# Designs tried in a protein design run: peptides against a protein of PDB entry 3QIS. Part 1

Every score and structure here is a prediction.

Target 1, 334 residues: chain A of PDB entry 3QIS
Amino acid sequence: PSLELSRREFVFENVKFRQLQKEKFQISNNGQVPCHFSFIPKLNDSQYCKPWLRAEPFEGYLEPNETVDISLDVYVSKDSVTILNSGEDKIEDILVLHLDRGKDYFLTISGNYLPSCFGTSLEALCRMKRPIREVPVTKLIDLEEDSFLEKEKSLLQMVPLDEGASERPLQVPKEIWLLVDHLFKYACHQEDLFQTPGMQEELQQIIDCLDTSIPETIPGSNHSVAEALLIFLEALPEPVICYELYQRCLDSAYDPRICRQVISQLPRCHRNVFRYLMAFLRELLKFSEYNSVNANMIATLFTSLLLRPPPNLMARQTPSDRQRAIQFLLGFLL
Structure headers, positions and changes below count from the first letter of each chain, unless a header shows other numbers.
Peptide ipSAE was made for these designs. It is ipSAE averaged over its two directions, with the distance scale d0 held at 1.0 Angstrom where the peptide's residues are scored. Compare it between designs on one protein only; published cut-offs may not apply.
A fold fails the geometry check if it doesn't show the stated peptide or something in it is severely misdrawn.

## One batch from the design tools (peptide; made by RFdiffusion4, then SolubleMPNN)

Design b1_p8_1_s1 (from b1_p8_1, 3 letters changed)
Fold by OpenDDE base, seed 3:
Parts: structure tokens; sequence; C-alpha cells
Structure b1_p8_1_s1 (fold): chain B 334 residues (1-334), chain A 8 residues (1-8)
């Protein structure tokens, strides 16, 4: 069997978080026999492509002189955004299109990724006084490494932050402050806040705005700004409540004094973000007659975002653990 | 307005 491919090289320029890009090519059976095609893993890979890439269809049959269109879709989700922001991964891959009893055809995927404040650590963002797109990629790597080392030192109760040489970090990321301050100013009376989805176009504008500027006002509806906050919290590489404290939050869920002690042990930026969000949500709950927001809805929604199980425990989460996690947040909302 | 001082 043999195939003719209309294209073998694909370039995805300016790939962004949550922005789908598509490239299409055609394959034709120029042989005299039916052929089965499939995308196959390389020798050391478990998958035929990286998590941000897919082929559709990824397998099929072609009769002699039959032709099929294949779509290559690039989409950076929450699962790929962090590794692309750090430059650990890149918009580069090689796809192997295999023919049964035939040849392998190699496809080259290339391009560039534009970093986002979405999927960046709270520690790194607290060190960024400018929009992330103004920060050189080399400096992003250094800021993440320094942020990790300072978090580890803080957790180990080692050396007081040497007050002298490093620019003081922000108390909270400017991006979180912008989102929450906007919602506080304009969305407290918004009916069905956090219940109505935002517009996809407005979400993209909000993300691009936060990545490239420090706006006076966030563009889009209150629903889109509210959903952008949820997307931001979901995309964090480490949740606002660090994984190391997850079990202690569950164990303390019915003791409000112990809950506050657990939160006091968070890294400074995580603790500040947690307190800032809880203060906002308590204020939002005062307007429940206008916005239809209640403590149980908010606790249920934000629990999955703020108090995520560690990856090793995610498959083992019981209904009791979920209820304890909700109860933990309720103790800060009431 | 929720100031960072009131929240933290």
Amino acid sequence: as target 1 above (334 residues)
Amino acid sequence: PISLKEAV
C-alpha cells in the first residue's frame, strides 16, 4: 500500500491558552490495494501526539483512489498550559502516520506558544509587576525556579526573607486583584453570577487583556469576568490551598479554629489569595437577594478549584471527602 | 470596596 499526502509540514503560529487552531491536509490511496492508516506512538511515547495536539480522524480505511481529509487540532487546555508557559514543553511534535504492511509517513508540527498568566504559579505571578507578555521567557524560568525555592524555604521555616536585595513581591497576583475588584464593583447585584456561563469571545478577550496589559476595566459581561476567575483558579499548577495541606483541611473541616490554623500555614501568596477570595465571596453572599448566590452553591463550586485532591488521591476521593472539603470552605463563607 | 488590607 502507498499514500500521497498533500502536506507534511504544519506551523501553528501564536498558539494561546484556550484558542483552538486547525490545519487540514488530504491523504489519498494512490495504490492498487485497500489500506488501513493510523497515527502511532514513537518508540518511547505512550501516545501518538502531545496532549495539546490531536488528529481527526486518527485512523481509517482507504479504498484505491479514495481520499480523506485529516484535521490537526492544536488546543492548549489547563492540562498543557503550565508546561508550555515554563518552556518545559514547546509547540513541536512529530506524527507517525503508519500504513498496515506499508511505510511510515512523518509529519512535522512546529510553531510558537505565547505565555499566559493562566496556568502560571501564584508565587511567580506575585513577582510579576508587569503583564506576562512583557516578561522575557528566560526571566519566566528564573522567576518560577526562585518562586519554588522561596516556597520551599517558607514551608521549611528556614531563613527569614532577606529584606535587602529582591523587589518585594505583590501580596496577591495583579490578575486576581483585577478580576475580583471588577466583580466586587460591578457584579454584586448580577443575577445568576457564577451560574450563567460567559461568552467564549469575551473570555478570550479577558485572557488576552490580562496577559498583555494592566487595564482600568476588564472587558466583557460580569458572567464572562466571573467565569474567567474560575478558569484562572482551575488552571493554577498548584491550587490556592497547596496539595500538602489537603488532608489537614479535610481532617479539620468541622473545627473552625483548626481550619484557620491550617490556612495560616499556607505560603504567603496562597494564604493572601485564599483570604482575599473568601472576603470577596462573603461580600457577594450579602447580596444573595439580588444575585441568587448562596453559600452551598459557592462552597460546592469553589471547593473543586481551591481544595483539589493531590494527583495520587484524585481517583480515591470519597463522597465523605468531598463533603468535608465543602464543609471546610463553608467555615470561611458563613 | 474590599481592600487587600481588610481581606489579608
Scores: peptide ipSAE 0.024, ipTM 0.719, DockQ to the pose 0.029
Fold by OpenDDE base, seed 5:
Structure b1_p8_1_s1 (fold): chain B 334 residues (1-334), chain A 8 residues (1-8)
Amino acid sequence: as target 1 above (334 residues)
Amino acid sequence: PISLKEAV
């Protein structure tokens, strides 16, 4: 069996969080026999490509003189955004197109990723006084390393934040402040807030706006700004309630005193973000006659974002665990 | 809500 490929090198420029890019190529059976093609894993890989890449179709049959179009789709989800923001991973891959009883054809994938405040740690964002696109990539790495070390020191209760000559970190990320302040000013009377989806084009504009500027006003509808807040919280590498405290939140769910003690043990930035969000949501609930928002809806929605099970426990979450997690959050909304 | 000046 033999194939002809129209292209073997692909470049994806300016890849962004949640923005799909597509490149296409053709494969043709220039042999005299039918062939089966498939993308195969390299040695020691479990998948034929990185999580942000997809081929469609990834396998198939070609008769003699048949031609098929293959799409290479690049999409950075919440599952890949953090490792791309840190520079741990890059927009680079090699695909192996295998023919049954034939040859391997290598495809080179390359490009560049543009960092996002989405998928960046709360600790790093509290050190970023400027938009993330103004921060050199080398400094982003240093900010993540320093953030890890300060989180660890904060958990150990050992060192007072050295009030030394270093720029004091923000109490909350500017991106969270911008989203919540906008919703507080303009969305408290919005009918069906957090129940109506945003527009995908407006969500992309909001993400690009927060990554590149400090706006006076966030673009888009109140529904798009509300959904952007949910996407931001979902994309956090560690949830607002750290994974280390997950089980203690469930165990305390029916004791309001213990719940407050658990929250007091969060790292400073996580604790500030949690208290800020709870203050906003309690204010939003005062307008329930206008916005159709109730405590049970809000608790159900935000619990999955703020109080995520650790990755090793995700497959084991019971309906009882979910109800305890909701009850924990209700104790801060009522 | 916390003002930007109190958050920054």
Scores: peptide ipSAE 0.022, ipTM 0.730, DockQ to the pose 0.029
Fold by OpenDDE base, seed 1:
Order: structure tokens, then C-alpha cells, then sequence
Structure b1_p8_1_s1 (fold): chain B 334 residues (1-334), chain A 8 residues (1-8)
């Protein structure tokens, strides 16, 4: 069996978080026998491609002289955004198109990723006074490494925060401040806030706005700005309540004093973001007659974002654990 | 109303 491929090199320029890009090519059976094609893993890989890439179809049959269109889709989700922001991963891959009883065909994927404040750590963002797109990628790596070390020192209580002459970190990321300040000013009376989805185009504009500028006003509807806050919280590499405190939050869920003590043990930036969000959400709940928002809805929604189970416990989360997690958050909303 | 700035 043999195939002809219309293209073997693909370039995805300016790949962004949550922005789908597509490139298409054709494969043709130029042989005299039916053939089965499939994308196969390389020798050391479990998957035929990186998590941000897919082929559609990824396998199939071709009769003699049959042609099929294959779509190569690049999409950076929350699962790939952090490693692309740090430059640990890149928009580069090699796909192996295997022909049963035939030869392999290699496809080269290349491109560039544009960093996002989405999927960047709270610690790194507190050190970024400028939009992330103004920060050199090399400096993003240093900021993430420094942020990890400062988180660890803060958890260990070993070093007093050296109030040294280094530029004081922000109390909260400017991106969180911009989102929450906008919602506080314009969305407190918005009916069905956090219940109505935003527009995908507006979400992309909000992300691009936060990545490239410090706006006076965030573009889009209140629903899109609200959803952008949810997406931001979901995309955090470390949730607002650090994984190390997850079980202690569940164990303390019915003791409001212990709950506050657990939160006091968060890294400074995480603790500040948590308190800031809880203050906003408590204010939003005062307008429940207008925005249709209640404490149970908010607690249920934000618990999955703020108090994520560690990856090793995700598959083991019981309904009781979820209820404890909700109860923990309710103690800060009421 | 506690300003959101005062809550941090």
C-alpha cells in the first residue's frame, strides 16, 4: 500500500489559549490495494500527539484512488496552557501517519505560542506589574521558579518575607483585580450572573485584553466577564486554595474558626486572592433580588474552582467530600 | 460598604 500526502509541514502561528486553529491536508491512496491508515505514537510516547494537538480523522480506510481530508486542530486548553506559558512545552510535534503493511509518513508541526495570564501562577502574576505579553519568556520562567521558591518558604514559615528593596509584589494579580472590580461596578445587578454563559468571541477579547493591556474597562457583557473570572480560576496551575490544604479544608468544614486558620496558612498571594474573592461574593449576595445569585449556588460553583481535589484524589472524590468542600466555602459567604 | 480594596 502507498499514500500521497498533499502537505507534510504545518505551521501554527500565534497560538493562543482557547483559540482553535485548523490546518487541513489530503491523503490519497495512490496504490492498487485498500489501505488502513492511523496516527501512531512515537517509540517513547503514549499518545500519537501532544495534548494541544489532534488529527481528525486519526485513523481510517482508503480504497484505491480514494482521498480523505484530515484536519490538524491546535487547541490550548487549561491542561496545556501552564506548560506552554513557562516554555516547558512548545508548539512543535512530529506526527507519524502509519500505513498498515506500508511505510510511515512523518508530519512536522511547528509554530509559536503567545503567553497568557490564564494558566500562570498567582505568585508569578503578583510579580507582573505589566501585561504578560510585555514580559520576555525568559523572565516568565524566572518568575515561575522564584514563585515556587517563595511559596515553599511561605509554607515552611522559615524566612520572614524579606521586605528587601525588590519591587513589592501586588497583593492580588492585576488581572483578578480588573475582573472583580469590573463585576463589582457593573454586574452586581446583572440577572443570572454566573448562571448565563458568556459569548466565545467576547471571552477571547477579554483574554487578549488582559494578556496585552491594563484596560480601564474590560470589553464584553457582564456574563462574559463573569465567565472569564471562572475560566481564570479554573486555569490556575495551583488553585486559590493550594492542594496541600485541600484535606484540611474538608476536615474543618463545620468549624468556622478552624476554616479561617486553614486559610491563614495559605501563601500570601493565594490568601489575598481568596479573601478578595470572598469579599466580592459576599457583596454580590446582597444584590440577590436583582442578580438571582444565592449562597448555595455560589458555593457550589466556586468550590470546584477554588478548592480542587489534588490530581491523585480527583477520581476518589465522594459526594460527602464535595458537600464538605461546599460547606467550607459557605462559611466564608454567610 | 467595605471597599474591595480594604478587604485585602
Amino acid sequence: as target 1 above (334 residues)
Amino acid sequence: PISLKEAV
Scores: peptide ipSAE 0.022, ipTM 0.699, DockQ to the pose 0.029
Fold by OpenDDE base, seed 4:
Structure b1_p8_1_s1 (fold): chain B 334 residues (1-334), chain A 8 residues (1-8)
Amino acid sequence: as target 1 above (334 residues)
Amino acid sequence: PISLKEAV
């Protein structure tokens, strides 16, 4: 069996967080025998492609002289955004199109990723006084390394060296401030806030706006701005409540005094973001008659974002753990 | 309580 491929090299330029790109190619059975094709893992890989890539169809059967279109879909989710922002992963892959009892055909995937403030650490973002797209990639790497070291120093209660006033980190990421300040100004009376989905096009505009500028006003509806905040919190590599404190939050969930002590042990940026968000959400709850928002809904929604189980415990999260996590957050909303 | 205005 043999296939002809219309293309073997694919370039995905300017790949962005949550922006789907598609490249299509044709495979044709120019043989006289039916062919089964499949994308197969390379010898050391568990998957036929990287998490941000998909082939559709990934397998199929071709009669003699049959042609099928294959779509290569590139989509950077929350699960891939962090490793692409850091340059740990890149828009590069090799796909192996296997033909049963035939040859392997190699497809080269290449391109470039445009960094996002979504999926970037709170520590790095607190050091970024400019939009992430204005930051040189080399400096992004340095900021992530420095942010890791600062997180460790903060956990160890090591006193930061008094670096000059120009090098002081922001109290909270400018992106979180922009989102929350917009919602505070314009969305407190918005019916069904955090319950109504945003528009996907508006979400992309908000992401691009935050990645490229410091806007006076965030574009889109209040629902889109609210969902962008949720997406931002979900995409954080380290949740607002650091993984190291997860179990202590659950254990303290029914003692509001211990809960406050646990939060006081967060790294400075995480603690500031947590307090800032809780202040906003408590203000939003004063407008419950207008926005139909209640403390249980908000606690349920934000707990999954702010208080994620560590990756090693994610598969073991019980309904009791989730209820304790919600109760922990309720103690800051009421 | 840190006011929303005092956080920046």
Scores: peptide ipSAE 0.021, ipTM 0.710, DockQ to the pose 0.030

Design b1_p8_1_s2 (from b1_p8_1, 5 letters changed)
Fold by OpenDDE base, seed 1:
Structure b1_p8_1_s2 (fold): chain B 334 residues (1-334), chain A 8 residues (1-8)
Amino acid sequence: as target 1 above (334 residues)
Amino acid sequence: PIDLSESV
């Protein structure tokens, strides 16, 4: 069997978080026998492609002289955004199109990623006084490494916060401040806030706005700004309540004093973001007659974002654990 | 409520 490919080199320029890009090519059976094609893993890989890439179709049959269109889709989700922001991964891959009883065909994927404040650590963002797109990629790596070290020092209580560093970190990321301040000013009376989805185009504009500027006003509807806050919290590499404290939050869920003590043990930036969000959400709940928001809805929604189970426990989360997690958050909303 | 799981 043999194939002809219309293209073998693909370039995805300016790849962004949550922005789908597509490139298409044709494969044709120029042989005299039916053939089965499939994308196969390289020798050391479990998957035929990186998590941000897919082929559609990824396998199939071709009769003699049959042609099929294959889409190569590049999409950076929450699962790939952090490693692309740090430059640990890149928009580069090699796909192996295998022909049963035939030869392999290699496809080269290349491109560039544009960093996002989405999927960046709270610690790194507290050090970023400028939009992330103004920060050199080399400094993003240093900021993430320094942020990890400061998290560890804070958790271990080993080093007093050196208040003497000429560049004081922000108390909360500017991106969180911008989102929450906008919602506080304009969305407290918004009916169905956090219940109605935003527009995908507006979400992309909000992300691009936060990545590239420090706006006076965030673009889009209140629903899109509210959803952008949820997406931001979901995309955090470490949730607002660090994984190390997850079980202690569940264990303390019915003791409000222990709950506050657990939160006091968070890294400074995480603790500040948590307190800031809880203050905002308590304010939002005062307008429940206008915004249709209640404490149970908010606790249910934000618990999955703020108090994520560690990856090793995700598959083991019981309904009791979920209820404890919700109860933990309710103690800060009421 | 917004289901963020469909957005992946």
Scores: peptide ipSAE 0.011, ipTM 0.652, DockQ to the pose 0.734
Fold by OpenDDE base, seed 2:
Structure b1_p8_1_s2 (fold): chain B 334 residues (1-334), chain A 8 residues (1-8)
Amino acid sequence: as target 1 above (334 residues)
Amino acid sequence: PIDLSESV
C-alpha cells in the first residue's frame, strides 16, 4: 500500500483560548491495493496527538485512487489553556499517519499560542496590572512561580504583604472586576440572566478584549458577559475556593458561622474574589422580579465553578456532597 | 441553563 499526502507541514499561527483553527490536507491511495490508514501514538505516548489537537477522520479505508480530506483541528479548551499560558506546553506536535502493512508518514504541527487571562491563576492575575497580552511570556512564568510562593505564604502566615506601593497585588483580578462591574451596572434587570447562553462570537470578543485591553465597557450582550464570567471561573487552574478547603466547606455547610471562618482561611486573592462574587450575586438577587434569578439556581450554577472537588475526589462526589456544596454557597447568598 | 460543556 502507498499514500500520497498533499501537505505534511502545518502551522497554526496565533492560537487562542476557545478559538477553533482548522487546517486540511488530502491523502490519496496511489497504490493498486486498498489501504487502511490511522493516526497512531508515538513511542511512549498514550494518544496520537496532544489534547488541543484532533484529526478528523483519525482513521479510514481507501480504495485504489480514492482521496479523503483530513481536518487537523486545534482547539484550546479549559483542559489545555493553563499549560499553554505557562509555556509548559507549546503548539508543537508530530503526528504519525500509519498505513496498515505500509509505512509511516510524519506530519509536523507547529505554531504559536497567545496567552489568555482565562486559565491563569488568581494570584498571577492579581499581579498583572496590564492585560496579559502586554506581559512578556518570560514574566508570566515568573509571576506564576511567585504566585505559588505567595499562596503558600498566605496559607502559612497571615503576614500583611509589606510590598512597596507600586508592586502591591490587586485586591481582585482586573478581569473579574471588569466582568462583575459590567454585570452589576447593566445586567441586574436582564431577564433570564445566567439562564440564556451567550453568542460564541461575542464570547470570543470578550476574551480577546480582556486579554488585550482594559476597556471602559465589555462588548457583547449581558448574556455573553455573564457566560464569559462562568467560563473564566471554570477555566481557573485552582478554583476560587481552593481544593485544600473543599472538604471543610462541605463539613461546615449547615453552620453559617463556620462557613465564614473557612472562607477567611483562603489565600488573599481567592478570599477577595469569593467575597466580591457573593456581594454581586446578593445584589443580583434583589432584582429577581426582573431577572428571574433565584438563590437556588445561582447556588447550583456557581457551586460547580467555585467549589470544585479535588481531582482525586471528582469521580467519588456523592449527591449528598453536591447538596452540601450548594448549601455552603446558599449561606452567602441569603 | 447555560451548558458550559464545550461543544468539542
Scores: peptide ipSAE 0.011, ipTM 0.644, DockQ to the pose 0.764
Fold by OpenDDE base, seed 5:
Structure b1_p8_1_s2 (fold): chain B 334 residues (1-334), chain A 8 residues (1-8)
Amino acid sequence: as target 1 above (334 residues)
Amino acid sequence: PIDLSESV
């Protein structure tokens, strides 16, 4: 069997979080026999490509003189955004197109990723006084390393934050402040807030706005700004309630005193973000006659974002664990 | 509702 490929080198410029890019190529059976093609894993890989890449179709049959179009789709989800923001991974891969009883054809994938405040740690964002696109990539690495060390120091209760007025971390990320302050000012009377989806184009504009500027006003509808807050919380590498406190939140769910003690043990930035979000959501609930928002809906929605099970426990989450997690959050909304 | 004026 033999194939002809129209292209073997692909460049994806300016890849962004949640923005799909597509490149296409053709494969043609220039042989005299039918062939089966498939993308195969390299030695020691479990998958034929990195999580942000997909081929469609990834396998098939070609008769003699048949031609098929293959799409290479690049999409950075919440599952890849953190490792791309840190520079741990890059927009680089090699695909192996295998023919049954034939040759291997190598495809080179390259490009550049543009960092996002989405998928960046709360600790790093609290040190980031400028938009992430103004921060050199080398300094982003240093901010993540320093953030890990301060999270550890904060958990150990050992070191007062160095009082240098210019180097003081923000109490909450500016991106969270901008989203919540906008919703507080403009969305408290919005009918069906957090129940109506945003527009995908407006969500992309909001993400780009927060990554590149400190706006006076966030663009888009109140529904798009509300969904952008949910996407931000979902994309966090560690949830607002750290994974290490997950089980203690479930165990305390029916004791409001113990619940408050558990939250007091969060790292400073996580604790501040949690208290800020709870204050906003309690304010939003005062307008329930206008916005159709109730405590059970809000607790159900935000619990899955704020109080995520650790990755090793995700497959084991029971309906009882989910109900305890909701009850934990209700104790801060009522 | 929370004074975060020191944060911006």
Scores: peptide ipSAE 0.018, ipTM 0.671, DockQ to the pose 0.029
Fold by OpenDDE base, seed 4:
Structure b1_p8_1_s2 (fold): chain B 334 residues (1-334), chain A 8 residues (1-8)
Amino acid sequence: as target 1 above (334 residues)
Amino acid sequence: PIDLSESV
């Protein structure tokens, strides 16, 4: 069996978080025998492609002189955004299109990723006084390395060296401040806030706005701005409550005093973000008659974002663990 | 809310 491919090289320029890109190509059976095709893993890979890439169809059968269109879909989710922001991964892959009893055809995927404040660490974002797209990629790498070291120093209660006033980190990421300040100003009376989905186009505009500018006003509906905050919190590589404190939060869930002590042990940026979010959410709850928001709904929603189980425990999360996590957060909302 | 506007 043999195939002809209309294209073998694919370039995905300016790949962004949550922006789907598609490239299509045709495969044709120019042989006289039917052929089965499939994308297969390389020898050391578990998957035929990287997590941000998909082929559709990824397998199929072609009769003689049959042609099929294959879509290569590039989509950076929360699961790929962090490794692409850091440059640990890149928009590069090699796909192996295998023919049963035939040849392997190699497809080259290339391109560039545009960094996002979504999926960037709170520590790095607190050091970014400018939009992430204004930060040189080399400096992003340095900021992530430094942010790791600062997290460790903060956990160890090591006193930061008094660097000059220009080098002081922000108390909270400007992106979180912009989102929460907008919601506080404009969304406290919004019916069904955090219950109504935003518009996907508005979400993309909000993400692009936060990545490229410091806006006076965030574009889009209150629902889109609210969902953008949820997406931001979900995309964090380290959740607002650091993984190291997860179990202690569950263990303290019914003691509000111990809960506050656990939060006091967070790294400075994480602790500030947590307190800022809790202050906003408590303010939002005062308007429950207008916005139909209640403490149980908010606690249930934000607990999954703020208090994620460590990756090693994620598969073991019990309904009891989830209820304890919700109870932990309720102690800051009530 | 805690006015963190001075930090941006």
Scores: peptide ipSAE 0.018, ipTM 0.686, DockQ to the pose 0.030

